Peptides against a protein of PDB entry 1MQS. Designs and how they scored, part 38

Target 1, 223 residues: chain A of PDB entry 1MQS
Amino acid sequence: ILKMLFLNKDLNNNDNITTITDDIFNQQEIIWKVLILDIKSTATISSVLRVNDLLKAGITVHSLIKQDRSPLPDVPAIYFVSPTKENIDIIVNDLKSDKYSEFYINFTSSLPRNLLEDLAQQVSITGKSDKIKQVYDQYLDFIVTEPELFSLEISNAYLTLNDPKTTEEEITGLCANIADGLFNTVLTINSIPIIRAAKGGPAEIIAEKLGTKLRDFVINTNS

## One batch from the design tools (peptide; made by RFdiffusion4, then SolubleMPNN)

Design b2_p13_2_s4 (from b2_p13_2, 4 letters changed)
Fold by OpenDDE base, seed 4:
Structure b2_p13_2_s4 (fold): chain B 223 residues (1-223), chain A 13 residues (1-13)
Amino acid sequence: as target 1 above (223 residues)
Amino acid sequence: SNVLENYKKLIPK
């Protein structure tokens, strides 16, 4: 799962999740991403990861695939969903609508040949195949624990960002909270990572806030 | 597993 969150880069550390995330955070450029889940994958992730782990992996926004998600055309997305016709259709629709800048597709289990063919066919029609950067199917053997807690957190983030009634102040507040989390992570690992943020979305706002916090910290520490 | 290559093979040129 962590490998997936880091765009399936090889992870050399056999340590605990915290150590792995910290090491990656220290040594590698963080790419900020959107995470798209379904009910099953939400349960799977919640059994292994905490929200803070997602932040350490550069996941600044997460939502359910069936939800009406706001477009973030400059932000890369990781899909981690069940290999179903319905989910494939939604992914393709998201591709058609340029909902995200890049698509990293991870299925929670083996993708049948017929569905792979369907995905390929539909994507070919869109002419946007270049946006699909990865397609993975995974074999996960996890005992699901605390799925509701994780789901609530995802829903809260989604609602805040996608509710048309949400004020700019509230959005700014959420971004500030995320930046605070990232800042605390940076301080914990005692290393300043390179952070790459997509433009035109929450990642840009977060990057600016985080940058300011880091600069202020450096100034205050040297004074 | 990485199925991207298989996927790419199925994309019409």
Scores: peptide ipSAE 0.137, ipTM 0.806, DockQ to the pose 0.064
Fold by OpenDDE base, seed 5:
Structure b2_p13_2_s4 (fold): chain B 223 residues (1-223), chain A 13 residues (1-13)
Amino acid sequence: as target 1 above (223 residues)
Amino acid sequence: SNVLENYKKLIPK
């Protein structure tokens, strides 16, 4: 998230948020930016960052993507929104309107190819593709509730996993989804975890799946 | 991930 706020520049991950923001604030000229969010990303940002953190990151104003926003043609904008057709259309409309000077687009999750193509097509028609400086898809399918606790916000996961009526296939499917979320979390945090899980239940299944994903990733990235 | 390169490839020159 901080990386995104600093236009996806490399940040020292070893420092806490405050140290990072302070160091950047003190060492570099702050580029003031507008942060465009949706409901989901607002929750995500709010769970991790304080308002002061946003200010230190150069966020002068933040707004919801669906809200009417005043043009700031001399100010760069960071979009951090869900990868939806609706949001893409709004971004393109903002581009058409020259609402901001530059567009740094960050999707909260993986951007499907069809939507990427749609974005590209629409932007090409505007003739203003040069204003789009970045397009990222993030792996932020989690909410941090505490410094040492986060949630994937999967509805009724506990109930589903503990319901005797739940089939093995359903459990396996859910475990796969959870593992995917955890995997994305790991990638987002950029730290390989030590996985600990209770034995003999869904947690073990999840741990195994996650472990496999991580191993595969490490192998693929090191090859 | 950075998908800008893929995006650029889709934009007609």
Scores: peptide ipSAE 0.135, ipTM 0.807, DockQ to the pose 0.098
Fold by OpenDDE base, seed 1:
Formats: sequence, structure tokens, C-alpha cells
Structure b2_p13_2_s4 (fold): chain B 223 residues (1-223), chain A 13 residues (1-13)
Amino acid sequence: as target 1 above (223 residues)
Amino acid sequence: SNVLENYKKLIPK
């Protein structure tokens, strides 16, 4: 999340949120930005960051994507929203209206090819593709509901994983997505977990994938 | 992941 808020610059993941924000605030010029969210991503952000953290990251204001927003043509915008046709249409409309100076688009989950193509097609028609500076799809779709409980809020995950008609390929794909979400969660909260999972099912697959990701990350970070 | 490059490839030059 912090990486996104700092326009996907490399950050020291070994530091906590406060240390990172303080260092950047003191050492670099703050670029003030607008943060555009939806209901789901608002919950995600609120799980990890405080209002003061947003300010330290240069977020002057944040709004819901469906809200009426005033034009700020000299201010860059960060979108952190679900990968939906509706959100893409709104982003393109904002682009057409020159609502912001630059567009940094971050989707809360994987962007399907058809939606990517739709975005590209619509943007091409506007002639303003140069204003789109970043397009990311992420796996930071998690919500902390309690101090000791959080959820990735993946729709129908339980049903999909327990349906006997679901293929192994589909299960593997979903498990990979879950593992990515958990991995990003671990990085966000800066805490390496002890992984416990039931044997012989999807949970074991997820645990294995997560473990691999964490090991790879540690190796790459220390090299 | 960064999908900007893939996105750019889809935009006609």
C-alpha cells in the first residue's frame, strides 16, 4: 500500500510504516496527490493506514470513485479500485474531463484481459494516453476486521474450493491468488508469519505457495 | 504486478 502511495517506488520493506513515512517526509519533497477509492479498497486502506499516514504519504484528499469530485487538473491522482467495467468507465471519463494531471491506476486484484483491452481501447479514443503513468493490478485486497482476524474477501472462495466440479487447475489458480494476497498482507504489516494449514486440501497448497514467496523475497532482499 | 507495458501495447500508435 505504501509503495502504491509513493507511486510504486521501491521502499525498504524492513521498516515499519512510521519509519518509512518519516524518512520520506524528511528527505524528499512531498508530492501531493488525490487518492480515489471504492468501498472495498477503503476498507483495505483503513485496515492498515491511519489518516495521518495518508497525509505523510502526500495524500491531501481521498474520495470514493462514485462520488462527485471536483477537478484538480494540476494534481496527480492515484486510483486504488476494483477491476470492474464500471470503474474503468469512470476512470476514462475522468481522463476525458482532465480531472487530474496524471493517473496512477492500481487495481485491487488481477485485471482480466478483456478489461485491460477495454481500458486501452477507450483511452486510445481520448488521445490522452500520456496522462496514464501507471497501471497495476495487485493482490492487496485484504480487510482487517479484528485485531487478530483478517480476510482477503475473495468472492465465493469457499464454494469454489469445496465444489467437487472445480478443476485442479481452477483450484491451483485460486490458491495462487490467495497466496499472493497473503504475501502482500505480510509485507504490509511487516510481520513474518508462522503458517498453519490443514493437510490434504487447498490450505496446504496456499501455505506452500506462500512459503515459497516469502523465502524468495527474503533471499532477494538480502542479496 | 506492473501491467503498464502490456497496456501500452494495446494502444494504437
Scores: peptide ipSAE 0.134, ipTM 0.810, DockQ to the pose 0.090
Fold by OpenDDE base, seed 3:
Structure b2_p13_2_s4 (fold): chain B 223 residues (1-223), chain A 13 residues (1-13)
Amino acid sequence: as target 1 above (223 residues)
Amino acid sequence: SNVLENYKKLIPK
């Protein structure tokens, strides 16, 4: 998240947030920028950063993507939003209206090919592709609630997994989604975990799926 | 991950 706020520059990940922001503030000129969020990313940011952290990162104002925002044509903007068709359309509309000077786009999860193509097509029509400086997809489908605890914030996951009326297909699908979220968490932490799960339940299914994803990733990265 | 390179490939020159 801090890397994103500093336009995806390399940062020392071993330091705490305060030390990182202080060091950058003292060593480099702060670039003032606007941060554009959605409901999901707002929760993510709020769980990790303080208001003072945003200020030290050069965030002068932040707003929701669906809100009416005043044009700031001389100010660069950081988007940190879900990879949806709706958000893509809004970003393109903001581009068309010259709402900001530069666009740094960060999606909260992987951007599917069809949406990437849609973004590219719409931007090409505007003739303002030069204003898009970055496009990143992050792996932040989780919220840190407290040290050593995080949530994927999947609605009714416990109820669905424990309802006897839930089909095996539904359980499998949900477990796959959970495993994807955990996998993204691992990638964000940049450390391979030891997986422990209770036997005989959904946790075991999730652990198995996650293990497979990690093995596949390691194989593909080392090739 | 950085998607910019893939994005640029899709934009007509």
Scores: peptide ipSAE 0.118, ipTM 0.794, DockQ to the pose 0.100

Design b2_p13_3_s1 (from b2_p13_3, 6 letters changed)
Fold by OpenDDE base, seed 4:
Structure b2_p13_3_s1 (fold): chain B 223 residues (1-223), chain A 13 residues (1-13)
Amino acid sequence: as target 1 above (223 residues)
Amino acid sequence: MSPLTDLTDELYK
């Protein structure tokens, strides 16, 4: 992810990529999950993550929400889909049918209040609200450009990070913004990434910030 | 502020 952000293809520097792994994350057993996507989110995920990355994150199966999917009642599911009535209805139907053991719902953008109410009402009727572990909506702060590539659309990021005249404060601020964007991306897929960054530069700073955010999030959600 | 919002609790209202 960090390599993609910094377009390191243009950086002739053979800097050794160090995997920054938080000890907390290394000790966690991989929970195998299903990832349910729509067309839009498929593009997003494909641009950010490789298939191997999904596997490392514990995603064993991924499918489109509109596809006929086999029940996996013992497997938790991550939904990453557009906030539409159609998708909500499908999720609720999946819930009704006990298609998965747990439901982690992530909407790709803001969920309108009327749709939230609709979701809540339908879930209430099912009596299976306990299976819904998380519901998130979010504004994606990155743009899908091409498969396995995404952009946070931070203006002049490369220039700022590589300009020797840039102050430490400016670098720190920019790194924080990048880390925020990455954090949001991670949350959309509800998987803990392996963070890899070059040592001794902004990438390392970003990785550290992201790691901290992820740790804090995990601690706060488990609490 | 992160644009991400946890709406989990809203389902139980």
Scores: peptide ipSAE 0.194, ipTM 0.798, DockQ to the pose 0.352
Fold by OpenDDE base, seed 1:
Structure b2_p13_3_s1 (fold): chain B 223 residues (1-223), chain A 13 residues (1-13)
Amino acid sequence: as target 1 above (223 residues)
Amino acid sequence: MSPLTDLTDELYK
């Protein structure tokens, strides 16, 4: 998240959030930015950062993407929003209206290929592609609710996994998505977990998928 | 491999 707020510049990963923000605040001229969120990303940001951290990162104002926002044509904007058609259309509209000077777009999860193509097409039509400086996806797939407790915030996951009408393919797909989210969480925390899961259900499937992903990652990183 | 994907170049293809 901090990397995103500093326009994806390389930050020393070993430093505490406070140390990083203090060092940047003291050493570099703060670039003031607008942060644009949705409901989901607001919860994510709130779980990881304090209001003072946002200020230290140069966030002068934050707003919801669906809110009526005043033009700030001389101010760069950071979008941290869900990868939806609605959000893409709003971003493109903001681009068309020259609402901000630069656009740094960060999607909270993976952007589907069809939506990427839609974004690219719409941006191309505007002729203002030069204002889009960055597009990233798969930032944070989890929300920290309490110390040592987090959620992937997948709607109706329990219901879907326990509904007898759910197909094996649907279960497998959902388990894969959950495993991906957990994998990203592990990488973000930078610690290899001990995986504990109940046997004979979806939790076991998820644990196996996650274990495989972690093993593959370790092998590929050490090679 | 970082979970983050830079898609910036994909917009110009």
Scores: peptide ipSAE 0.195, ipTM 0.819, DockQ to the pose 0.562
Fold by OpenDDE base, seed 2:
Structure b2_p13_3_s1 (fold): chain B 223 residues (1-223), chain A 13 residues (1-13)
Amino acid sequence: as target 1 above (223 residues)
Amino acid sequence: MSPLTDLTDELYK
């Protein structure tokens, strides 16, 4: 997600979100951007990032894709939305209207070929393909390495969790991030797991956090 | 391998 917010530039993934944002904020000229989300991606972003993190990433405004948005023709836009025909049509309409200066499109999951072709065709008709700088899909917080094994690709997670110098706050923060990643995984596979974790360590913290998130989600969706 | 797929070039094909 942070990579997306920085226009998919290579970030040193070894640091905490706060450290990464601070380092980038301090070292690079801030490019102010608009972040366009849908309901699904809003949940994803909110689970991982704080408002202050968005600001540090140069996100000046964030809005829902279906909302009426003011034109900002001099500001680049990051779309992080579901790969749907509806969202594609909205993006193309935004392109037609010159709503933003540049378009960085990130789909939350795999974009089907038919939708890619549709996007390409519509963009071609507009004659404004040059404004689309990036199109990415499968922007998931995890990688499926094997059918029964998932990786969140969190750098130095093991080291951080096992370093005696790591503070309780740091551990708690990392555990929360891991739980968020796992939560997103669960949502993707559309199955509520039985959680098993070792007692007395970070794994237990993660399990508790994940359990809470899942319970809250189930309650909110059945409501 | 990053789970991300860059589809940018596919738009211009």
Scores: peptide ipSAE 0.198, ipTM 0.820, DockQ to the pose 0.396
Fold by OpenDDE base, seed 3:
Structure b2_p13_3_s1 (fold): chain B 223 residues (1-223), chain A 13 residues (1-13)
Amino acid sequence: as target 1 above (223 residues)
Amino acid sequence: MSPLTDLTDELYK
């Protein structure tokens, strides 16, 4: 998220948010930007960042994508929104109306190919493709609820794992999904965790899967 | 793969 706020520049993720923002604030000229969110991304940002963090990142104002927003043609904009047709249409309309000087688009999850093609086609028609500076997608498979607690927001996970009617295949599939979410979390925070799990249940299965993914990743990156 | 993917070049292909 911080990387996004600094236009996806490389940041030293080993430091806490405060240290990173302070270092950047002191060393670089702040580029003031507008942050455009939707309901989902607002919850994500609010869970991880404080108002002071946004200010230090150069976010002067933030708004919901569906809200009527005043034109700021001299100000660059960061979009952090869900990859939907509706949001794409709004972004393109904002582009057509010269609402901002530059567009940095970050989708909260994977952008489907059909939507990417739609975005590309619409942007091409406007003749203003040069204003689109970046397009990123990312896998936000988790929500931080507290500094030491986060959720993958998998519906009925506990019930599914504890229902005696659940098949082994279903359990294995769910454990794999959970492990994927945890893996993405680890990559996002750029820190290798110590994994602790209760023995004899789904938690152990998940821990083993996650451990394997992490080992494979380390091997592949050092190669 | 990193959860963050740069699609900027893909937009113009």
Scores: peptide ipSAE 0.218, ipTM 0.826, DockQ to the pose 0.556

Design b2_p13_3_s2 (from b2_p13_3, 6 letters changed)
Fold by OpenDDE base, seed 5:
Structure b2_p13_3_s2 (fold): chain B 223 residues (1-223), chain A 13 residues (1-13)
Amino acid sequence: as target 1 above (223 residues)
Amino acid sequence: MSPLTDLTEELKS
C-alpha cells in the first residue's frame, strides 16, 4: 500500500510505515496526490494506515470514487479501487474530463482480461492515454482487525471450505486463492513468516501452497 | 506470481 502511495516506486519496506513516511516527508520531494478509493479499499487503507500516514505519503485528499470530486487538473491521482466495470467507467470519465494531471491506477485485485481490454479501448478513444502513468492490479485487499490479525475478506471462505457439497477441486481452487492473498500479504509486509497451520484440512493445503510460493520467490530473488 | 502486476504497457499496446 505504501508503495502504491509513492507511485509504486521502490521503497525500503524493511522499515515501518512511520520511518518510511518520515524519511520521504523529510525529503523535499513530496509529491502531493489525490487518493481515490472505493468502499472496500477504504476499509483496507483504514486498517493499515492512519490519516497522518496518508499525509506523510503526500495524500492531500482522499475520496470515494463514486463521490462527486472536484477537478484538480494539476494534481496526480492514485486510484485504489476494485476492478469493476463501473470503476473503470468512472476512471475513464475522470480522464475525459481532465480531472487530474496524471492517473495512477491500482486495482485491489486481478483485473480480468475483458475489463483490461475495455479500459484500454476506452482510454484509446479518449486520446489521453499519456495521462495514464501506471496501471497495476493484484494489490492486496485485506483488513487488519488486530495488530497481528488480518482478513483477506474472501466471501464465504469458511462456508465454502466447510460445506460438504464443496468439491475438492473447489477447495483447492479457493485454497490457491487464499495462498495467493497470503503471499501478497507477506510480500507487502516484507517479512517472511513461519507458517503454522492445522494439519489435515484446508489450512494445510493453504500452508503448503504458500510455502511453495515463498520458496519460489526466495529462490528467484536470490538468483 | 507477483503481488503487483504492471499492466501499463499492456494497456497502451
Scores: peptide ipSAE 0.261, ipTM 0.854, DockQ to the pose 0.515; fails the geometry check
Fold by OpenDDE base, seed 4:
Structure b2_p13_3_s2 (fold): chain B 223 residues (1-223), chain A 13 residues (1-13)
Amino acid sequence: as target 1 above (223 residues)
Amino acid sequence: MSPLTDLTEELKS
């Protein structure tokens, strides 16, 4: 999150949030930015950052993406939102209206190809692609409740996985999504976990998928 | 390690 707030610059991961923010605040010129969130990302931010952390990161104001926001054409904006068609349309509309000077877009999870293409198409039509400085996805698909406890906040996950009426396809799909979230979490934490899961159920499916992702990543990274 | 994917160039291509 801090990396995002500092426009995805390299940060010292060995320092805590306070140290990082203090150092940057004291040693570097603060670039004031607007932070655009949705409901999910708001929860994520709130779980990890303090109000003062945002300020120290140069966030002068933060708003929900669906809220009516005043134009700040001289201020860069950081979007940290879910990769949805609705959010994309809003971002593009903000771009068209020159609502901000620069656009740093960070999607909370993986941006589907179709949505990427849609975004690209709409941006191209505006002729203002130069204002889009960064586009990232897979940023944070979890909410941290404790230092080492988090939630993926997948809607109805428990219900879906435990409802006997849920199809195998639905379970598999959901497990894949969960595994993706966990994978992203693992990479973010920069620690390879020992995976433990109950056998014979969705947890095992998730574990297997996650394991595969991790193995593939390690192989690809070492090649 | 970072799961982040920079899609900036992809978007503009």
Scores: peptide ipSAE 0.256, ipTM 0.851, DockQ to the pose 0.639
Fold by OpenDDE base, seed 2:
Structure b2_p13_3_s2 (fold): chain B 223 residues (1-223), chain A 13 residues (1-13)
Amino acid sequence: as target 1 above (223 residues)
Amino acid sequence: MSPLTDLTEELKS
């Protein structure tokens, strides 16, 4: 996995994750990349890597492949997804739209021949095969832990956020507090989060604030 | 170690 995050460069297999990331971080400039995952690969990454590992690998943004993602035409993208027709179509669409500068495609398992041919055909039609720098498939054998549910134990948060009499300022303040709590939790457990939130409500506000905090942390850590 | 197969050249051929 670390090899993938460093664009499949050779890594010393005898070193642990921390040693590898530290050594690479100290020896070369960070190449900022987008990491695109699916549900399965997200679980895999979360089980193996810590927040600092992704940061040191230059992962500035990570998102689910099915999520709406903003174009970053000057940023290389690493896809780490299941070898499915759906994912292939999405990758090709991203390629067509010039969503990223370079495409490093890593399938979580063996890519069937028919899907490889389909990918090749679609890429050929786009005329943008030069943007595809790498295509790998691999076998993953990781034990994925089950998700945990936890609470920040903020009194009456749900009621406050859903009360029509609550002011926008109060909502914003509470959301900020929640985001702070989540941020601290992320740092404490050193877990890599994929942030998902319902649109149009407080959850979206919290997600935005948390995302900003995490991005700011990354910037400050790498400065 | 998980086997890693490079399919880059095959894709572009």
Scores: peptide ipSAE 0.241, ipTM 0.849, DockQ to the pose 0.314
Fold by OpenDDE base, seed 1:
Structure b2_p13_3_s2 (fold): chain B 223 residues (1-223), chain A 13 residues (1-13)
Amino acid sequence: as target 1 above (223 residues)
Amino acid sequence: MSPLTDLTEELKS
């Protein structure tokens, strides 16, 4: 998330959020940006960052994507929103109207191929593809509800995993998605967790998948 | 796999 706020520049992963923001604030000229969110991404951002962190990252104003927003044609915009047709249409409309100077688009979860193609087609028609500076799929969809409790907010996950009619393939797929979400959460918090899971169920499967992802990541980063 | 995927070039292609 912090990387996104600094236009996906390389950041020192060993530093905490405060150290990174302080160093950038003191050493570099702040590029003032607009941050555009939806309800889900607002919760995500609020779970890991404080308002002061946003200011230090150069976020002068943040708003919801569905809210009426004033044109700021000389200001770059960061979109951090869900990959939906509605959000894509709004982004394209903002592009058509030259609402901002530059567009940095970050989707919170996986962007389906059909939506990517739709976005590409609409952008090409505008003739303003040069204003699109970055498009990322972040796969960051988590909410911290309490200081030591967080949720991926996957709808009906418990019901699906405990329904005897659910197929093994469906369980495996859902467990993989949950493990991906947890992995991304770990990277965001920048702390390797001790994993505890109930034995003999989907929680164990998720724990194993997460463990593998973490091990692979550590090996690749130390290489 | 990196949790971040750069789709910029694919979008402009």
Scores: peptide ipSAE 0.245, ipTM 0.849, DockQ to the pose 0.526

Design b2_p13_3_s3 (from b2_p13_3, 7 letters changed)
Fold by OpenDDE base, seed 2:
Structure b2_p13_3_s3 (fold): chain B 223 residues (1-223), chain A 13 residues (1-13)
Amino acid sequence: as target 1 above (223 residues)
Amino acid sequence: MSPLKDLTEELKS
């Protein structure tokens, strides 16, 4: 999610704690952006990120895609929404109206070919394809691994989990929150990921909690 | 589960 908020810039997986910390603390030129969500993605983000985290990522305003939104023609927009015809039409309308300066589109799950073609056709008609900078799908369809888990909340979770001053209770609480977020993600994409975690650390705690939640959900749904 | 897919080029083609 944080990767998305930073316009899917490759966070070097090899970034030392120091580099990540430096990147977080080094006031890189904050690009202010608008975040556009739907109900499902809002639930996912809210479970993982705090309002302050959004601000740190340069999100000035976040809104629902179906809400009336004020034009910000000089501001880039990040869409994080379900791959539906309705959302595509709204995005295209926003493009037509020059509502934002740039469009970074991230679909929560797989975009069907027919919808991609529809989007492409509509965008082509507008003549404003240059404003679409990125289109990603399956954003929440990921394999749960330790590196990917940290990428969800690298600014907060990674720092907290690696801070020697963090108490065991705080770690446990944070891991629970991360697991909740991941659980919500799984429900949103309607796909159960393979969970892989390093042993002996927070990743294991998260994996165990997530596994328990998933098992409980499956049991309750099948009952 | 498929990894994140970049569709930017496909959209503009």
Scores: peptide ipSAE 0.258, ipTM 0.850, DockQ to the pose 0.387
Fold by OpenDDE base, seed 1:
Structure b2_p13_3_s3 (fold): chain B 223 residues (1-223), chain A 13 residues (1-13)
Amino acid sequence: as target 1 above (223 residues)
Amino acid sequence: MSPLKDLTEELKS
């Protein structure tokens, strides 16, 4: 998340949020930016960052994507929003209206191919693709509810996984999404967890998927 | 390896 706020520059993963923000603040001029969120990403940001952290990262103002926002044509904007058709349309509209000087788009989860193609097509039509500086997806999407408890906030996950009418394919897909979220969380906190899961259910599937991802990552990182 | 994916070039291609 901090990396996103600093336009995806390389940051020292061993440092805490305060150390990173202080170092950047002291070493270079702050680029003031607008942060555009949705309801879900607002909760995510609030769970891991403080208002002072946003300020130190150069966020001068933050707002919801669906709110009326004044044009700031000389200010770069960071979008951190869900990968939905609605959000894409709003971003494109903001681009058309030259609402900001530069666009850094970060989707909270994986952007489906069909939506990527839609975004690409709409951007192409505007002729303003040069203003889009970055597009990232699969950002961390979790909420810390308690000091040692967090949630990925996947809607109806429990209901879906426990509904006898849910197909194996649907279960597998959902488990994969959950495992991806957990994997991203592990990388963010920079600590390999001990995985504990109930046996004989979706939790075990998720645990196995996560374990595989972690093993693969370690192998690739050490190569 | 990073879980984050840069789609910038793909978008503009």
Scores: peptide ipSAE 0.228, ipTM 0.843, DockQ to the pose 0.552
Fold by OpenDDE base, seed 5:
Structure b2_p13_3_s3 (fold): chain B 223 residues (1-223), chain A 13 residues (1-13)
Amino acid sequence: as target 1 above (223 residues)
Amino acid sequence: MSPLKDLTEELKS
């Protein structure tokens, strides 16, 4: 998230939020940006960042994507929103209207290919593709409810995993999704965890998948 | 899967 707020520049991931923001804030040139959120991403941001953190990151104002927003044609905008057709259309409309100087688009989860193509097509029609500086997806979508406690906010995960009607394939798929989320969380936090999971259930499956992902990542990064 | 995927080039291709 902090990386996003700093336009996905390389940050020292070992530093805590305060250190990072202080270091950047002390740098003479803060790039002021607008942060556009949706309901889900607002919850995510609010769970991990304070208002002062946003300010220190150069966020002058943050608004909901569906809200009427004043044009700031000289200010770059960071979108951190769900990858939906609606949000894409709004972003494109903002682009058409020259609402901001630059567009840094960050989707909270994976952008489906069809939506990417739609976005690309619409952007191409505007002739303003140069204003789109970044498009990222697969950001961590989580809510921290308490210190060291977070949720991936996967809808009905518990119900699905415990419903006897759920197929093994569905369970496996869901576990994979959860593992992906956890993996992203680990990388975002920049701390490799000791994985603990109950044996004999979905948690074990998730743990195994996560472990594999982490091992693969470590191997690839050390290589 | 990377926790962050850059789609900028894909968008502009």
Scores: peptide ipSAE 0.249, ipTM 0.850, DockQ to the pose 0.517
Fold by OpenDDE base, seed 4:
Structure b2_p13_3_s3 (fold): chain B 223 residues (1-223), chain A 13 residues (1-13)
Amino acid sequence: as target 1 above (223 residues)
Amino acid sequence: MSPLKDLTEELKS
């Protein structure tokens, strides 16, 4: 998240948020930016960062993407939003209207190919692709409540997994989603976990799926 | 390991 706020520059992961923000704030000129969020990303940001952190990161103002926002044509904007058609359309509209000087787009989760193509097409039509400085897929499928404690915030996960009426297919699907979220989280944390799960239930399924994903990733990365 | 993927060039290609 901090990396995003600093336009995806390299940050020292060994430092805490305060140290990072202080160092950057004190050592280099701050770039003032607007932060555009959605509901999900707002929760994520709020769980990790404080108002002062945002300020130190150069965030002058933050708003919801669906809110009416005043144009700030001389200010760069950071979008941190879900990869949805709706959000893409809004971003493109903002681009068309020259709402901001530069666009740093960070999607919270994986951007589907079709949406990427849609975004690309729309941007191309505007002729203002030069204003888009960055497009990142953040793969942040979690909300941090405390350091090293987080939630995937998957709707009704517990209920679904523990409802005897839930089908195996539904469980499998949900477990896959959970595993994906955990996988992305692990990668974000940059630490391979020891996976522990109760046997004989959804947790085991999730653990297995996650383990497979991690193994595959390691293999592919090292090959 | 980072899940972050830079799609900037892909978008503009």
Scores: peptide ipSAE 0.261, ipTM 0.853, DockQ to the pose 0.680

